# Ledger of designs, part 132: peptides against a protein of PDB entry 5OOQ

Target 1, 227 residues: chain A of PDB entry 5OOQ
Amino acid sequence: YREDVRQVVTHPANALSFLQPGRLVEISVNGKDNYGWGAVVDFAKRINKRNPSAVYTDHESYIVNVVVNTMYIDSPVNLLKPFNPTLPEGIRPAEEGEKSICAVIPITLDSIKSIGNLRLYMPKDIRASGQKETVGKSLREVNRRFPDGIPVLDPVKNMKIEDEDFLKLMKKIDVLNTKLSSNPLTNSMRLEELYGKYSRKHDLHEDMKQLKRKISESQAVIQLDDL

## One batch from the design tools (peptide; made by RFdiffusion4, then SolubleMPNN)

Design b2_p21_7_s4 (from b2_p21_7, 6 letters changed)
Fold by OpenDDE base, seed 2:
Structure b2_p21_7_s4 (fold): chain B 227 residues (1-227), chain A 21 residues (1-21)
Amino acid sequence: as target 1 above (227 residues)
Amino acid sequence: DEELQEELKKLEEKIRELEEE
């Protein structure tokens, strides 16, 4: 059920507006490589230049560049390619007793475990010498200040997800999490259905918003030509 | 412009249908 909440929170319709430079995000790549809390540099829509017809899921359709301070020191960070979320072999977080370094890694939304309710100062040129390390120090300081964990964005209060379907989903998740339901399997299926409806609705709303913008832009051009 | 408006109308209809379910 936590996964269901994560799916909603990390959906582009919800997450992107909170992925400003410096936003803290908790990172887990491939469900096993836990980098802990990192800081967002930027994000972009995923474009496959080699296969323009590639269709990505919603959660894989954007690339988020994130500064992490937990990269294994001997990781081949020089092989990292901007906007390529397929990480080279050997790119991993440091294990216990290993040394770590700061790195910028490209991840998908699916690799976001949680979005923090904090933003760090993000240098304008993160690739400049020493800038990653500065962010790394800031990350360490934040972790020190929040020993019980970094505050996570509240989906309703902070992210302002007021969609009725989402609220229903959240309520059902809460019921399931409290084990108040007699049939977890049935409830899980219902949650998946609700999530599906929610996701589709949001996709349509985003498409509508884009179309409205295009219409507005077209009208503005016409007005300029008539002037 | 007409094509975009038609597409928008279709999307709005789909949204409405989803809200009624």
Scores: peptide ipSAE 0.013, ipTM 0.415, DockQ to the pose 0.527
Fold by OpenDDE base, seed 4:
Structure b2_p21_7_s4 (fold): chain B 227 residues (1-227), chain A 21 residues (1-21)
Amino acid sequence: as target 1 above (227 residues)
Amino acid sequence: DEELQEELKKLEEKIRELEEE
């Protein structure tokens, strides 16, 4: 259901009017490379100069340029081409313990996980020296201010998506979330029960390892005495 | 040694039971 909502929200008919410069978007490239929250620079319709007859899916038909502050420092950012969503090999977010840098990356609408209900100030010339880093500082500050996550646009209230099937989907999700929230105790109890079982299993496994070690030590001592 | 082996078997059985649940 969450993916179905994402498909509707990120469709050009709905998303493009909310991709103003400075709009915050949560980025996951190819469903694997999570860059976290970035800021929109601009967008354009995808044009293939080599094959003008190329037909793209709706979610791949536009290119969005976004500033991210989570690019791995040793990524070949110099190989990035504006409006080319096919990222060079080695372009990835920094992992835990790695240093990151600011970069502008071209993404498709399909790489948008969520659209934030916030906009940063976006410099007119993001390619000018120091401008990417300024936006990067602003992104860090926003993340600091919203430790529980950046507010997401409401598809109905903010985006005014009035499709009946979509509204039914949202209602079902709300009911499920309410059931999940009303049974947070059951889910937390189940998680606690599962965690308790896991912890007990781990403890038993450690006890087993200790017993095996003691058996081996006892056997080794017996062998030494028989020598 | 026999007592430790018996305890180990009991623990292994308990682990197996927990994995089946």
Scores: peptide ipSAE 0.019, ipTM 0.493, DockQ to the pose 0.474
Fold by OpenDDE base, seed 5:
Structure b2_p21_7_s4 (fold): chain B 227 residues (1-227), chain A 21 residues (1-21)
Amino acid sequence: as target 1 above (227 residues)
Amino acid sequence: DEELQEELKKLEEKIRELEEE
């Protein structure tokens, strides 16, 4: 259920408007590398220069640059390529007892576990000397101030996700969290069905938006050609 | 342009179908 909510929350249609500079996001790369809470620098649509025809899933279609303060100190951060979410080998969070450094890493939306209801001040030039470390200090301070966890954006109240299927999903999750005694399999199946419907609907809406954009772009080009 | 409009209509129809389920 949490994954289903995550998929909705991290979908471009919902997430991008909340990925302002300084937005806190909880990061897990490939479900294995947990960097904890980082801060958004910026995001961009993923472009494959080598294969322009590459089709990415919605959650893989954008690259989010995030400052993390949990990068393993001996990670080959110099091998990080801007806007390449395929991280080099050895790029990982520091384990317990290891030293960490601040780094800017490119991640996909799929690597976002949660979006925080907080924004840090983000320097204009994060690549300037000492700026990443400043953000890193701010991240540490936030973590210190919120020992019980950083507040997460409410999908309904904050993100204003008004999709009926999603609302039903959220209600079901709430009911399931309160009624763990009810047949978890039946509820999970129904949740998966609802999520499946929502996901399909969402994909179609995004496709529609993309098509509308392409149409608008084509019309703009036609107008330019007619001039 | 016509192809994109047709694709858009198809998507809108599919969305409507999914909303009715």
Scores: peptide ipSAE 0.017, ipTM 0.430, DockQ to the pose 0.522
Fold by OpenDDE base, seed 1:
Structure b2_p21_7_s4 (fold): chain B 227 residues (1-227), chain A 21 residues (1-21)
Amino acid sequence: as target 1 above (227 residues)
Amino acid sequence: DEELQEELKKLEEKIRELEEE
């Protein structure tokens, strides 16, 4: 259901009107590279100069340029091509313990995980010296102010998506969330503790299963040697 | 407690279903 909501929210018909300069967006490239919250610079319709007849899906038909502050410091950012969402090899977010830098990356609408209900001041010339870093500082400040997460645009209240099927989907999600929240296990501290216990128990069971297999294999080998 | 494990598994399945849908 969350993916279905994301598909509707990030569709050009809904998303483009909210991708103003400075709009915060949460970025996940190819479902693997999580850059966290970035800020929109601009967007344009995707044009393939090599193949003008190329047909893109709705979610791949636009390129959004975004400032991120989580780019790995040793990423080959000089190889980034404006309006080319196919990122060079080595372009990735910094992992834990790695240093990050600010960069402008071109992404598709499909790489937007969520659209924030906040806008930063976006410099007119983001490519000028120090401007990316200024936006990067602003992103850090926003993350500091919202430790529980940046507010996301409400698809109905803020984006005014009035599609009946979408509203039905949202109602279904709300009912499910209510059922989940009413479960005494959804208390975050208790859930983490229970999950930790469950995970440890699962790991122990897997270890036991592997040990039993090894014992069985060893016994089978012994039987083969005794034959 | 086997009951807690079953409840957790059901919750994880529901969360996964909510994430996949």
Scores: peptide ipSAE 0.000, ipTM 0.300, DockQ to the pose 0.033; fails the geometry check

Design b2_p21_8_s1 (from b2_p21_8, 9 letters changed)
Fold by OpenDDE base, seed 1:
Structure b2_p21_8_s1 (fold): chain B 227 residues (1-227), chain A 21 residues (1-21)
Amino acid sequence: as target 1 above (227 residues)
Amino acid sequence: SETITLYTYKDGKEVKEVLEM
């Protein structure tokens, strides 16, 4: 069901009006390369100069340029071409322990995992010296301020998606989430977290919060498999 | 102090926020 929601949210009819400069988007290229949260520079309709008759799917019909701060430092970023979503070999996010740099990458709508409720102020010329790094610094600060994750746009309240089938889908998801939250295991962990808050041991509270997050993530994965 | 300017959607409207770093 999460993928179904993503397909609707990232459809051009819904997404483009929210891809203003500075819009935060969570980026996953080809389902493998996770760049995390980046900031939108601009977008354009995809045009194939070599094959003008090329027909693209809705989710591949637009190219979005985004600033990321997680590019591997030794990636061949000089080979990146604006509005060309076919990334050169070696373009990848930094792994754990590797150094990262800021870069502008062209992606398709299909590479957007989520659209954030936040939009940064974007410099007019992002390609000017030091501008990408400024955005990168802002991205780091936002991630620091939202340790539980950057808030996602509400498809109904914020994006105003009013399709009846989509609303039914959202209701089903809410019901499932409620059922999962009512699981005695989840409730017991919440109780322990509450008791941990009363416990003077701040360290235990952080550990419990992390554990709760892991459990929520595991439950979310189980839910994804059932969806 | 460095500031970050961001916009957040609240009830379908963008609200400007300036955060100190």
Scores: peptide ipSAE 0.441, ipTM 0.907, DockQ to the pose 0.698
Fold by OpenDDE base, seed 4:
Structure b2_p21_8_s1 (fold): chain B 227 residues (1-227), chain A 21 residues (1-21)
Amino acid sequence: as target 1 above (227 residues)
Amino acid sequence: SETITLYTYKDGKEVKEVLEM
């Protein structure tokens, strides 16, 4: 059921409007590489330069650049290419006892485990010297303040996902959490129907353009000011 | 003192918060 919710939340039709610069997202690449909470830099529609006609799934059709502070120090970060979500071999989070560094990594929507309620102030030029580290410090501070985890954005109250099938899914999850009696397979089938509706209803390209404009207009400058 | 500016959703609206470090 959690995966079903994740699929809906991370669908472009729902997620893109909340991927403003500084948005905290929980990152898991390939289901195994957990980077923890990172901060969104930007996003763009995925374009394959070698094959412009390449068709991607909805969750793989956008690339999100995120700052993480959990990159393994000996990872070949110099091989990272902006807007290329195919990560080089050796790119991984630091394990326990290993040193970590800040890095900007390109991920797909499918690599987003959760969208956070919190959004950081993002420097205008994250590639400038020291800017990634500043964001990294902010991430550490946020993690310190939320030892039980960063609060997740409410799909209904905050994201305003009003799809009837999704609401039914959420109700079922609530019932399952209380009674452990509902069949997970039934919910998965409903999710597939929901995705079909999203894919058919939304022109993701137009939505992205509109969202980018809105995001640019609504850039609330959260400045880290030295007191 | 270093401050962190955050935006949080409260009651369906994004609210600016400034946290002292």
Scores: peptide ipSAE 0.427, ipTM 0.907, DockQ to the pose 0.560; fails the geometry check
Fold by OpenDDE base, seed 2:
Structure b2_p21_8_s1 (fold): chain B 227 residues (1-227), chain A 21 residues (1-21)
Amino acid sequence: as target 1 above (227 residues)
Amino acid sequence: SETITLYTYKDGKEVKEVLEM
């Protein structure tokens, strides 16, 4: 059921409006490479220049660039290409005892484990010297302040996912936390129906994105003042 | 003192918070 919730939350129809610059997201690439919490730089619709007719799944149809502070120091970060989610060999998080560096990596929505309630101030030019490290310091401080984990964005209260089937799913999860009675197969079929509904609302999402970007840009003027 | 500016959602609205390091 956690995966079912994750699928709904990370669907473009729901996630994109909350992937503002600085949004904290928990990152897992290929189901094994856990980078921990990173900060969103930007996102774009995935375009294959070599194959413009390429069709991606909903969760693979957008690329999110994120700053992480857990990149292994000897990773070939110079080979990273913005908006290319196919990461070069050797790109991985640092293991215990290894040194890490800050890097911007392109990920798909499917690589997002959770969306945080917190958003950092994101520098306008993250590619400038020292800017990634500044974000990295902020990430470390946030992690220090939240030893039990960064608060996750509430899908209902904060994301305002009001789909009746999703609400039923959430209720079932709450009930299942008390009673393991619901058949996982039935829930998966309902999830597919939900995705079908979200796909039809996708065109409306691009319009909402432009509006939210304008609002976010106006609010992002609040500088991290190093006092 | 170094400060971190954060935004948090409260009741569906983002609230600015400044954290002192």
Scores: peptide ipSAE 0.439, ipTM 0.908, DockQ to the pose 0.587; fails the geometry check
Fold by OpenDDE base, seed 5:
Structure b2_p21_8_s1 (fold): chain B 227 residues (1-227), chain A 21 residues (1-21)
Amino acid sequence: as target 1 above (227 residues)
Amino acid sequence: SETITLYTYKDGKEVKEVLEM
């Protein structure tokens, strides 16, 4: 059921308006490489210059650049290509006992495990010398202050996901969390069906327009708070 | 002292907070 919630939350129609610079996101690349919590730099629609006719899934249709502070120190970070989510061989998180460095990595929405309630103030030029490390220090401090984990955005209260099927899913999860006895597999299948229905009902293009408006509104609110 | 500027959602609105390190 958690994976199904993740699919809805990380869908472009829901996620992009909350991927402002500095937004904390929990990162798992290909479901294997856990980088922990990173900070969003920016995002862009995925464009394949070599194959313009390439069709991506909704969750793979955007590239999110994120700062992580858990990159293995000997990873070939120089081989990272901007806006290419296909990471070179050897790009991985540091294991226990290994040294880590800060890096900006391009990921897809599918690599976002959770979207955090917290957003860092991001430097204007993250690629400038020392800026990634500054963000890295901030990430360490946040992790220190939240030993039980960074608070996750509430999909309903904060993200304003009001889809009836999703609300029903959330209610079911609440009931299941209170009742230890339900088979996780049965719930996952039902959630996948709900997501499939959700994806079919929503026109991605119209959702993107609405999302752009929400992003602009959110940015405007931030600007008002900075005045 | 080093400070961290954070934004957090409180009561449905994003609020700016400055934390001392």
Scores: peptide ipSAE 0.437, ipTM 0.908, DockQ to the pose 0.581

Design b2_p21_8_s2 (from b2_p21_8, 11 letters changed)
Fold by OpenDDE base, seed 5:
Structure b2_p21_8_s2 (fold): chain B 227 residues (1-227), chain A 21 residues (1-21)
Amino acid sequence: as target 1 above (227 residues)
Amino acid sequence: PETITLFRYENGEWVEETLEV
Protein backbone atom coordinates (compact mmCIF):
# COMPACT_ATOMS: atom_id res chain seq x y z
CA TYR B 1 0.00 0.00 0.00
CA ARG B 2 2.64 2.47 1.03
CA GLU B 3 4.87 1.80 -1.95
CA ASP B 4 2.00 2.08 -4.41
CA VAL B 5 0.95 5.44 -3.01
CA ARG B 6 4.58 6.54 -3.03
CA GLN B 7 4.86 5.81 -6.74
CA VAL B 8 1.96 8.12 -7.51
CA VAL B 9 3.00 10.86 -5.12
CA THR B 10 6.60 10.93 -6.33
CA HIS B 11 5.70 10.94 -10.02
CA PRO B 12 7.05 14.13 -11.66
CA ALA B 13 3.56 15.27 -12.64
CA ASN B 14 2.58 15.36 -8.97
CA ALA B 15 5.76 15.82 -6.95
CA LEU B 16 7.64 18.61 -8.72
CA SER B 17 5.15 21.34 -7.82
CA PHE B 18 5.76 20.50 -4.17
CA LEU B 19 9.55 20.41 -4.33
CA GLN B 20 10.03 24.09 -3.61
CA PRO B 21 13.16 25.23 -1.82
CA GLY B 22 12.92 24.25 1.82
CA ARG B 23 10.31 21.52 1.33
CA LEU B 24 10.88 18.65 3.72
CA VAL B 25 11.22 15.21 2.17
CA GLU B 26 12.02 11.86 3.70
CA ILE B 27 14.95 10.29 1.91
CA SER B 28 15.87 6.67 1.27
CA VAL B 29 18.55 6.18 -1.36
CA ASN B 30 18.27 2.94 -3.32
CA GLY B 31 15.89 1.62 -0.69
CA LYS B 32 18.87 1.10 1.59
CA ASP B 33 20.40 4.32 2.88
CA ASN B 34 17.93 6.16 5.07
CA TYR B 35 18.92 9.78 5.59
CA GLY B 36 15.68 10.73 7.33
CA TRP B 37 14.04 14.06 6.66
CA GLY B 38 15.96 16.51 4.51
CA ALA B 39 15.21 19.85 2.88
CA VAL B 40 14.95 20.48 -0.85
CA VAL B 41 17.42 22.92 -2.35
CA ASP B 42 16.33 22.68 -5.97
CA PHE B 43 15.71 20.21 -8.77
CA ALA B 44 16.54 19.81 -12.43
CA LYS B 45 15.72 17.51 -15.28
CA ARG B 46 18.28 14.75 -15.53
CA ILE B 47 20.58 15.11 -18.52
CA ASN B 48 23.24 12.60 -19.42
CA LYS B 49 25.95 14.48 -21.28
CA ARG B 50 27.82 11.30 -22.13
CA ASN B 51 24.74 9.52 -23.37
CA PRO B 52 22.14 12.00 -24.57
CA SER B 53 19.98 9.12 -25.75
CA ALA B 54 19.72 7.69 -22.26
CA VAL B 55 16.14 6.95 -21.31
CA TYR B 56 15.23 7.31 -17.67
CA THR B 57 12.10 6.20 -15.92
CA ASP B 58 9.76 8.93 -14.73
CA HIS B 59 11.06 8.60 -11.18
CA GLU B 60 14.68 8.80 -12.33
CA SER B 61 14.20 11.63 -14.84
CA TYR B 62 14.80 14.44 -12.33
CA ILE B 63 17.54 15.15 -9.84
CA VAL B 64 16.62 16.74 -6.54
CA ASN B 65 19.31 18.37 -4.44
CA VAL B 66 18.57 17.97 -0.75
CA VAL B 67 20.25 19.01 2.47
CA VAL B 68 20.61 16.18 4.94
CA ASN B 69 22.01 16.37 8.46
CA THR B 70 22.66 12.64 8.81
CA MET B 71 25.66 12.17 6.50
CA TYR B 72 28.42 10.05 8.02
CA ILE B 73 31.24 12.38 9.02
CA ASP B 74 33.91 10.38 7.20
CA SER B 75 31.93 10.06 3.98
CA PRO B 76 33.86 11.28 0.93
CA VAL B 77 31.53 14.23 0.35
CA ASN B 78 34.19 15.95 -1.73
CA LEU B 79 33.62 13.31 -4.40
CA LEU B 80 29.96 14.25 -4.78
CA LYS B 81 29.22 15.51 -8.26
CA PRO B 82 26.44 18.01 -8.75
CA PHE B 83 23.46 16.55 -10.59
CA ASN B 84 24.87 13.03 -10.43
CA PRO B 85 22.59 10.82 -8.35
CA THR B 86 25.04 7.92 -8.58
CA LEU B 87 26.69 8.49 -5.25
CA PRO B 88 30.34 7.58 -4.69
CA GLU B 89 31.21 4.59 -2.60
CA GLY B 90 31.27 5.47 1.07
CA ILE B 91 28.52 8.07 0.88
CA ARG B 92 26.10 6.90 3.54
CA PRO B 93 24.09 7.95 6.58
CA ALA B 94 25.72 7.84 9.97
CA GLU B 95 24.93 4.74 11.96
CA GLU B 96 24.07 4.70 15.63
CA GLY B 97 26.96 6.10 17.61
CA GLU B 98 28.62 7.69 14.59
CA LYS B 99 28.94 11.42 14.08
CA SER B 100 27.05 13.08 11.27
CA ILE B 101 27.49 16.19 9.18
CA CYS B 102 25.32 18.26 6.90
CA ALA B 103 25.63 17.65 3.19
CA VAL B 104 23.86 18.42 -0.05
CA ILE B 105 23.23 15.25 -2.03
CA PRO B 106 21.64 14.74 -5.43
CA ILE B 107 18.82 12.19 -5.38
CA THR B 108 16.16 10.95 -7.76
CA LEU B 109 12.43 11.15 -7.14
CA ASP B 110 12.56 7.43 -6.50
CA SER B 111 14.61 8.16 -3.39
CA ILE B 112 11.81 10.23 -1.86
CA LYS B 113 9.95 8.19 0.69
CA SER B 114 7.47 10.92 1.56
CA ILE B 115 6.85 14.63 1.03
CA GLY B 116 6.22 16.67 4.14
CA ASN B 117 3.67 19.38 4.68
CA LEU B 118 6.43 21.60 6.04
CA ARG B 119 8.96 23.95 4.50
CA LEU B 120 12.06 25.52 5.96
CA TYR B 121 13.52 28.83 5.05
CA MET B 122 16.20 27.95 2.54
CA PRO B 123 19.25 30.19 2.23
CA LYS B 124 19.84 31.59 -1.24
CA ASP B 125 23.40 30.31 -1.27
CA ILE B 126 23.43 26.93 0.39
CA ARG B 127 27.06 26.41 -0.63
CA ALA B 128 28.23 29.36 1.41
CA SER B 129 30.07 28.60 4.61
CA GLY B 130 27.79 27.64 7.46
CA GLN B 131 24.56 27.62 5.47
CA LYS B 132 24.15 23.85 5.36
CA GLU B 133 24.65 23.73 9.10
CA THR B 134 21.95 26.34 9.58
CA VAL B 135 19.52 24.19 7.65
CA GLY B 136 20.71 21.23 9.69
CA LYS B 137 19.80 23.03 12.90
CA SER B 138 16.37 23.78 11.51
CA LEU B 139 15.89 20.12 10.63
CA ARG B 140 16.76 19.13 14.18
CA GLU B 141 14.29 21.61 15.57
CA VAL B 142 11.51 20.35 13.33
CA ASN B 143 12.19 16.78 14.37
CA ARG B 144 12.06 17.89 18.00
CA ARG B 145 8.70 19.59 17.50
CA PHE B 146 7.21 16.58 15.75
CA PRO B 147 8.27 13.57 17.81
CA ASP B 148 5.50 11.47 16.29
CA GLY B 149 6.71 12.29 12.80
CA ILE B 150 6.59 15.17 10.37
CA PRO B 151 3.16 15.64 8.77
CA VAL B 152 3.01 14.13 5.30
CA LEU B 153 1.15 15.79 2.44
CA ASP B 154 -2.27 14.34 1.79
CA PRO B 155 -2.36 13.24 -1.87
CA VAL B 156 -5.96 14.37 -2.31
CA LYS B 157 -6.45 17.24 0.12
CA ASN B 158 -3.04 18.84 -0.25
CA MET B 159 -1.63 17.66 -3.56
CA LYS B 160 -5.01 17.76 -5.32
CA ILE B 161 -4.43 14.52 -7.18
CA GLU B 162 -7.90 14.06 -8.62
CA ASP B 163 -7.30 12.48 -11.98
CA GLU B 164 -9.32 9.43 -12.90
CA ASP B 165 -6.32 7.11 -13.09
CA PHE B 166 -5.23 8.00 -9.58
CA LEU B 167 -8.70 7.49 -8.16
CA LYS B 168 -8.90 4.12 -9.84
CA LEU B 169 -5.48 3.23 -8.50
CA MET B 170 -6.46 4.20 -4.98
CA LYS B 171 -9.65 2.18 -5.16
CA LYS B 172 -7.72 -0.83 -6.39
CA ILE B 173 -5.18 -0.44 -3.62
CA ASP B 174 -7.94 -0.38 -1.03
CA VAL B 175 -9.44 -3.55 -2.42
CA LEU B 176 -6.08 -5.26 -2.79
CA ASN B 177 -5.01 -4.40 0.73
CA THR B 178 -7.93 -6.40 1.95
CA LYS B 179 -6.98 -9.32 -0.29
CA LEU B 180 -3.16 -9.08 -0.30
CA SER B 181 -2.85 -12.06 1.99
CA SER B 182 -4.00 -14.48 -0.69
CA ASN B 183 -1.93 -13.67 -3.78
CA PRO B 184 0.56 -10.83 -3.39
CA LEU B 185 2.36 -11.47 -6.68
CA THR B 186 -0.76 -11.25 -8.81
CA ASN B 187 -1.89 -8.15 -6.99
CA SER B 188 1.49 -6.49 -7.44
CA MET B 189 1.52 -7.17 -11.17
CA ARG B 190 -1.92 -5.69 -11.55
CA LEU B 191 -0.94 -2.57 -9.66
CA GLU B 192 2.15 -2.18 -11.80
CA GLU B 193 0.04 -2.38 -14.92
CA LEU B 194 -2.38 0.19 -13.56
CA TYR B 195 0.44 2.50 -12.62
CA GLY B 196 1.94 2.05 -16.06
CA LYS B 197 -1.24 3.38 -17.61
CA TYR B 198 -1.25 6.25 -15.17
CA SER B 199 2.35 7.10 -15.96
CA ARG B 200 1.79 7.08 -19.72
CA LYS B 201 -1.20 9.36 -19.40
CA HIS B 202 0.72 11.83 -17.31
CA ASP B 203 3.68 11.73 -19.68
CA LEU B 204 1.38 12.79 -22.49
CA HIS B 205 0.17 15.72 -20.40
CA GLU B 206 3.60 16.65 -19.10
CA ASP B 207 3.58 20.10 -20.68
CA MET B 208 0.47 21.12 -18.80
CA LYS B 209 1.81 19.69 -15.58
CA GLN B 210 5.10 21.51 -16.01
CA LEU B 211 3.25 24.77 -16.40
CA LYS B 212 1.25 24.12 -13.27
CA ARG B 213 4.46 23.30 -11.48
CA LYS B 214 6.09 26.56 -12.45
CA ILE B 215 3.07 28.52 -11.31
CA SER B 216 2.97 26.68 -8.01
CA GLU B 217 6.67 27.17 -7.44
CA SER B 218 6.46 30.86 -8.16
CA GLN B 219 3.54 31.32 -5.80
CA ALA B 220 5.30 29.45 -3.05
CA VAL B 221 8.42 31.57 -3.40
CA ILE B 222 6.38 34.75 -3.22
CA GLN B 223 4.66 33.55 -0.08
CA LEU B 224 7.98 32.69 1.52
CA ASP B 225 9.33 36.12 0.78
CA ASP B 226 6.26 37.75 2.30
CA LEU B 227 6.81 36.07 5.63
CA PRO A 1 -5.97 25.28 -1.24
CA GLU A 2 -2.77 23.66 -0.07
CA THR A 3 -1.65 24.48 3.43
CA ILE A 4 2.06 24.73 4.12
CA THR A 5 3.61 25.21 7.50
CA LEU A 6 6.75 27.30 7.45
CA PHE A 7 9.42 27.29 10.08
CA ARG A 8 11.73 30.23 10.44
CA TYR A 9 14.32 31.06 13.03
CA GLU A 10 14.11 34.75 13.79
CA ASN A 11 15.43 36.84 16.68
CA GLY A 12 16.38 33.80 18.70
CA GLU A 13 12.98 32.15 18.34
CA TRP A 14 11.33 29.74 15.98
CA VAL A 15 8.37 31.17 14.15
CA GLU A 16 5.72 28.89 12.74
CA GLU A 17 3.34 30.13 10.06
CA THR A 18 0.67 28.33 8.10
CA LEU A 19 0.14 29.45 4.54
CA GLU A 20 -2.54 28.53 2.09
CA VAL A 21 -1.04 27.61 -1.31
Scores: peptide ipSAE 0.113, ipTM 0.726, DockQ to the pose 0.109
Fold by OpenDDE base, seed 4:
Structure b2_p21_8_s2 (fold): chain B 227 residues (1-227), chain A 21 residues (1-21)
Amino acid sequence: as target 1 above (227 residues)
Amino acid sequence: PETITLFRYENGEWVEETLEV
């Protein structure tokens, strides 16, 4: 059920407006590689130059570049390609007892576990020497300040997701949380169906959401310059 | 209005600011 909410939250129509530079996001690649909280550098629509006709799912249609401070030190980070979410073999987070480094990794929206209600100052040139490490230090500080976890954006209050199908999803989740007697599998299938309807509806409204995103990004940039 | 919290390091201290977006 949490996964169904995540699918809605990370849908391009909702997520992109909140992926400003410096936005904190919790990252899990392929459901296995947990990098923890990282900071958004930028995002772009996924373009396959070799196959322009390639069709991606909604959650795979954008690439988000994020700074993480949990990359395993011996990972082949030199093999990382900007805007290529297919990570080379050996790219993984550090395990307990291993040393980590800062890296910029390209991820899909599907690799976002949660979107935080926090935004770091993001250097203009993250590729410059020492800039990733600066962001890494900031991430460590944030994690220190929020030992119970970084505050997550409220889908309704903050993200203003007011879609009827989404609200129905939320109600079903609430019912499941309160009713121990309900078959979780049956309810999960129904949630997936509702998400499917939601996704189809919002695909038609992508242009409007993109416009709102651009406005929000512009305002955020101005405010950062005043900081 | 939506709010975001910004963290910046200034003058040896971390400053937290809430901005309306």
Scores: peptide ipSAE 0.155, ipTM 0.708, DockQ to the pose 0.109
Fold by OpenDDE base, seed 1:
Structure b2_p21_8_s2 (fold): chain B 227 residues (1-227), chain A 21 residues (1-21)
Amino acid sequence: as target 1 above (227 residues)
Amino acid sequence: PETITLFRYENGEWVEETLEV
């Protein structure tokens, strides 16, 4: 059920409007490389220069550049290319007892475990000397301030996901959390079907959400200019 | 003292908070 919620939350139609520069996101690459909380630099639609006709899944169709402070110190970070989510061999988070450094890594939406209800100030030129380390220090401070974890965006209250099927899913999760009696395996299959229906309905919803995003971005830019 | 600037999204608005480090 948590994975099903994650799939809906990280869908482009829902996630992109919340991936502003400095947005905190929890990062897990390939289900095994946990970088913890990082900060969004920017994002772009994924383009395959070699195969312009390449079709990506919704969750792989955008690349998000994020600052992390948990990169293993001996990782070949110089081989990282912005907007290339295929990470070089040896790029991994530091393990317990290993030293870490700050790095900018390109990830897909599928690598986002959660979206935080916090944004850092993001320098305009993250590639300038010392800027990624500044963000790294801020990330450490945030983790110190929130020992119980960084607050996650509420999908309904904050993200305004009003899809009826999603609301039904959330209600089912609440019921299941209260009633341990329902077989978790049977419910996971139903959730996959629900997501499949959501994805098909989303083509029309994506156009509407892109429009809403443009409106929200314009309002957010206005608010940022007024701040 | 080093400060960090945080933005929290609450009730449809961004709230700025400055924290001392």
Scores: peptide ipSAE 0.279, ipTM 0.825, DockQ to the pose 0.647
Fold by OpenDDE base, seed 2:
Structure b2_p21_8_s2 (fold): chain B 227 residues (1-227), chain A 21 residues (1-21)
Amino acid sequence: as target 1 above (227 residues)
Amino acid sequence: PETITLFRYENGEWVEETLEV
């Protein structure tokens, strides 16, 4: 059930409107490399310059650049390419006892474990000297302030996911009704139907443009407060 | 003192909080 919820939450139709600069997201790459909570820099539709006809799944169709403060210090971060989610060998989070550094990594929506109900102030130029480290300090402070965990966006109350099948799923989870977990095949089919409905209702490209505009407007408001 | 600005989404609105670090 948790994975099914994650699939719906991280679908472009739902997730993109909450991936504003500074949005906290919990990151797990390839289901094994846990970077913890990072901060969104930006996102873009995935484009394969070598194969323009490449078809990606919905969860692989967008690249999200995120700041993490848990990168292993000896990782080849200089080989990271913006908007290339195929990470070089050796890119991994620091283990216990290892030193970590701040890095910007490109991930897919599938690498998002959770979307937080918090945004950090994101520097205008994250590539400028010291800016990643500033975000890293902010991430540490947030983790300190939320020892019980960073609050996650509520899919219904915050994200306004109002699909009837999803609401039924959430109700079943709330009632601890594990019956749906016992039949993964039926759940997967329903999820596919949900994705089909979302993809048909929204031109994700146009929605992204509108979202970028709203983000820019919100950033302007933040700049006014710093002044 | 270093300050961080946090935004929280509550009751359909974003709330800005400035926190001292």
Scores: peptide ipSAE 0.136, ipTM 0.717, DockQ to the pose 0.557

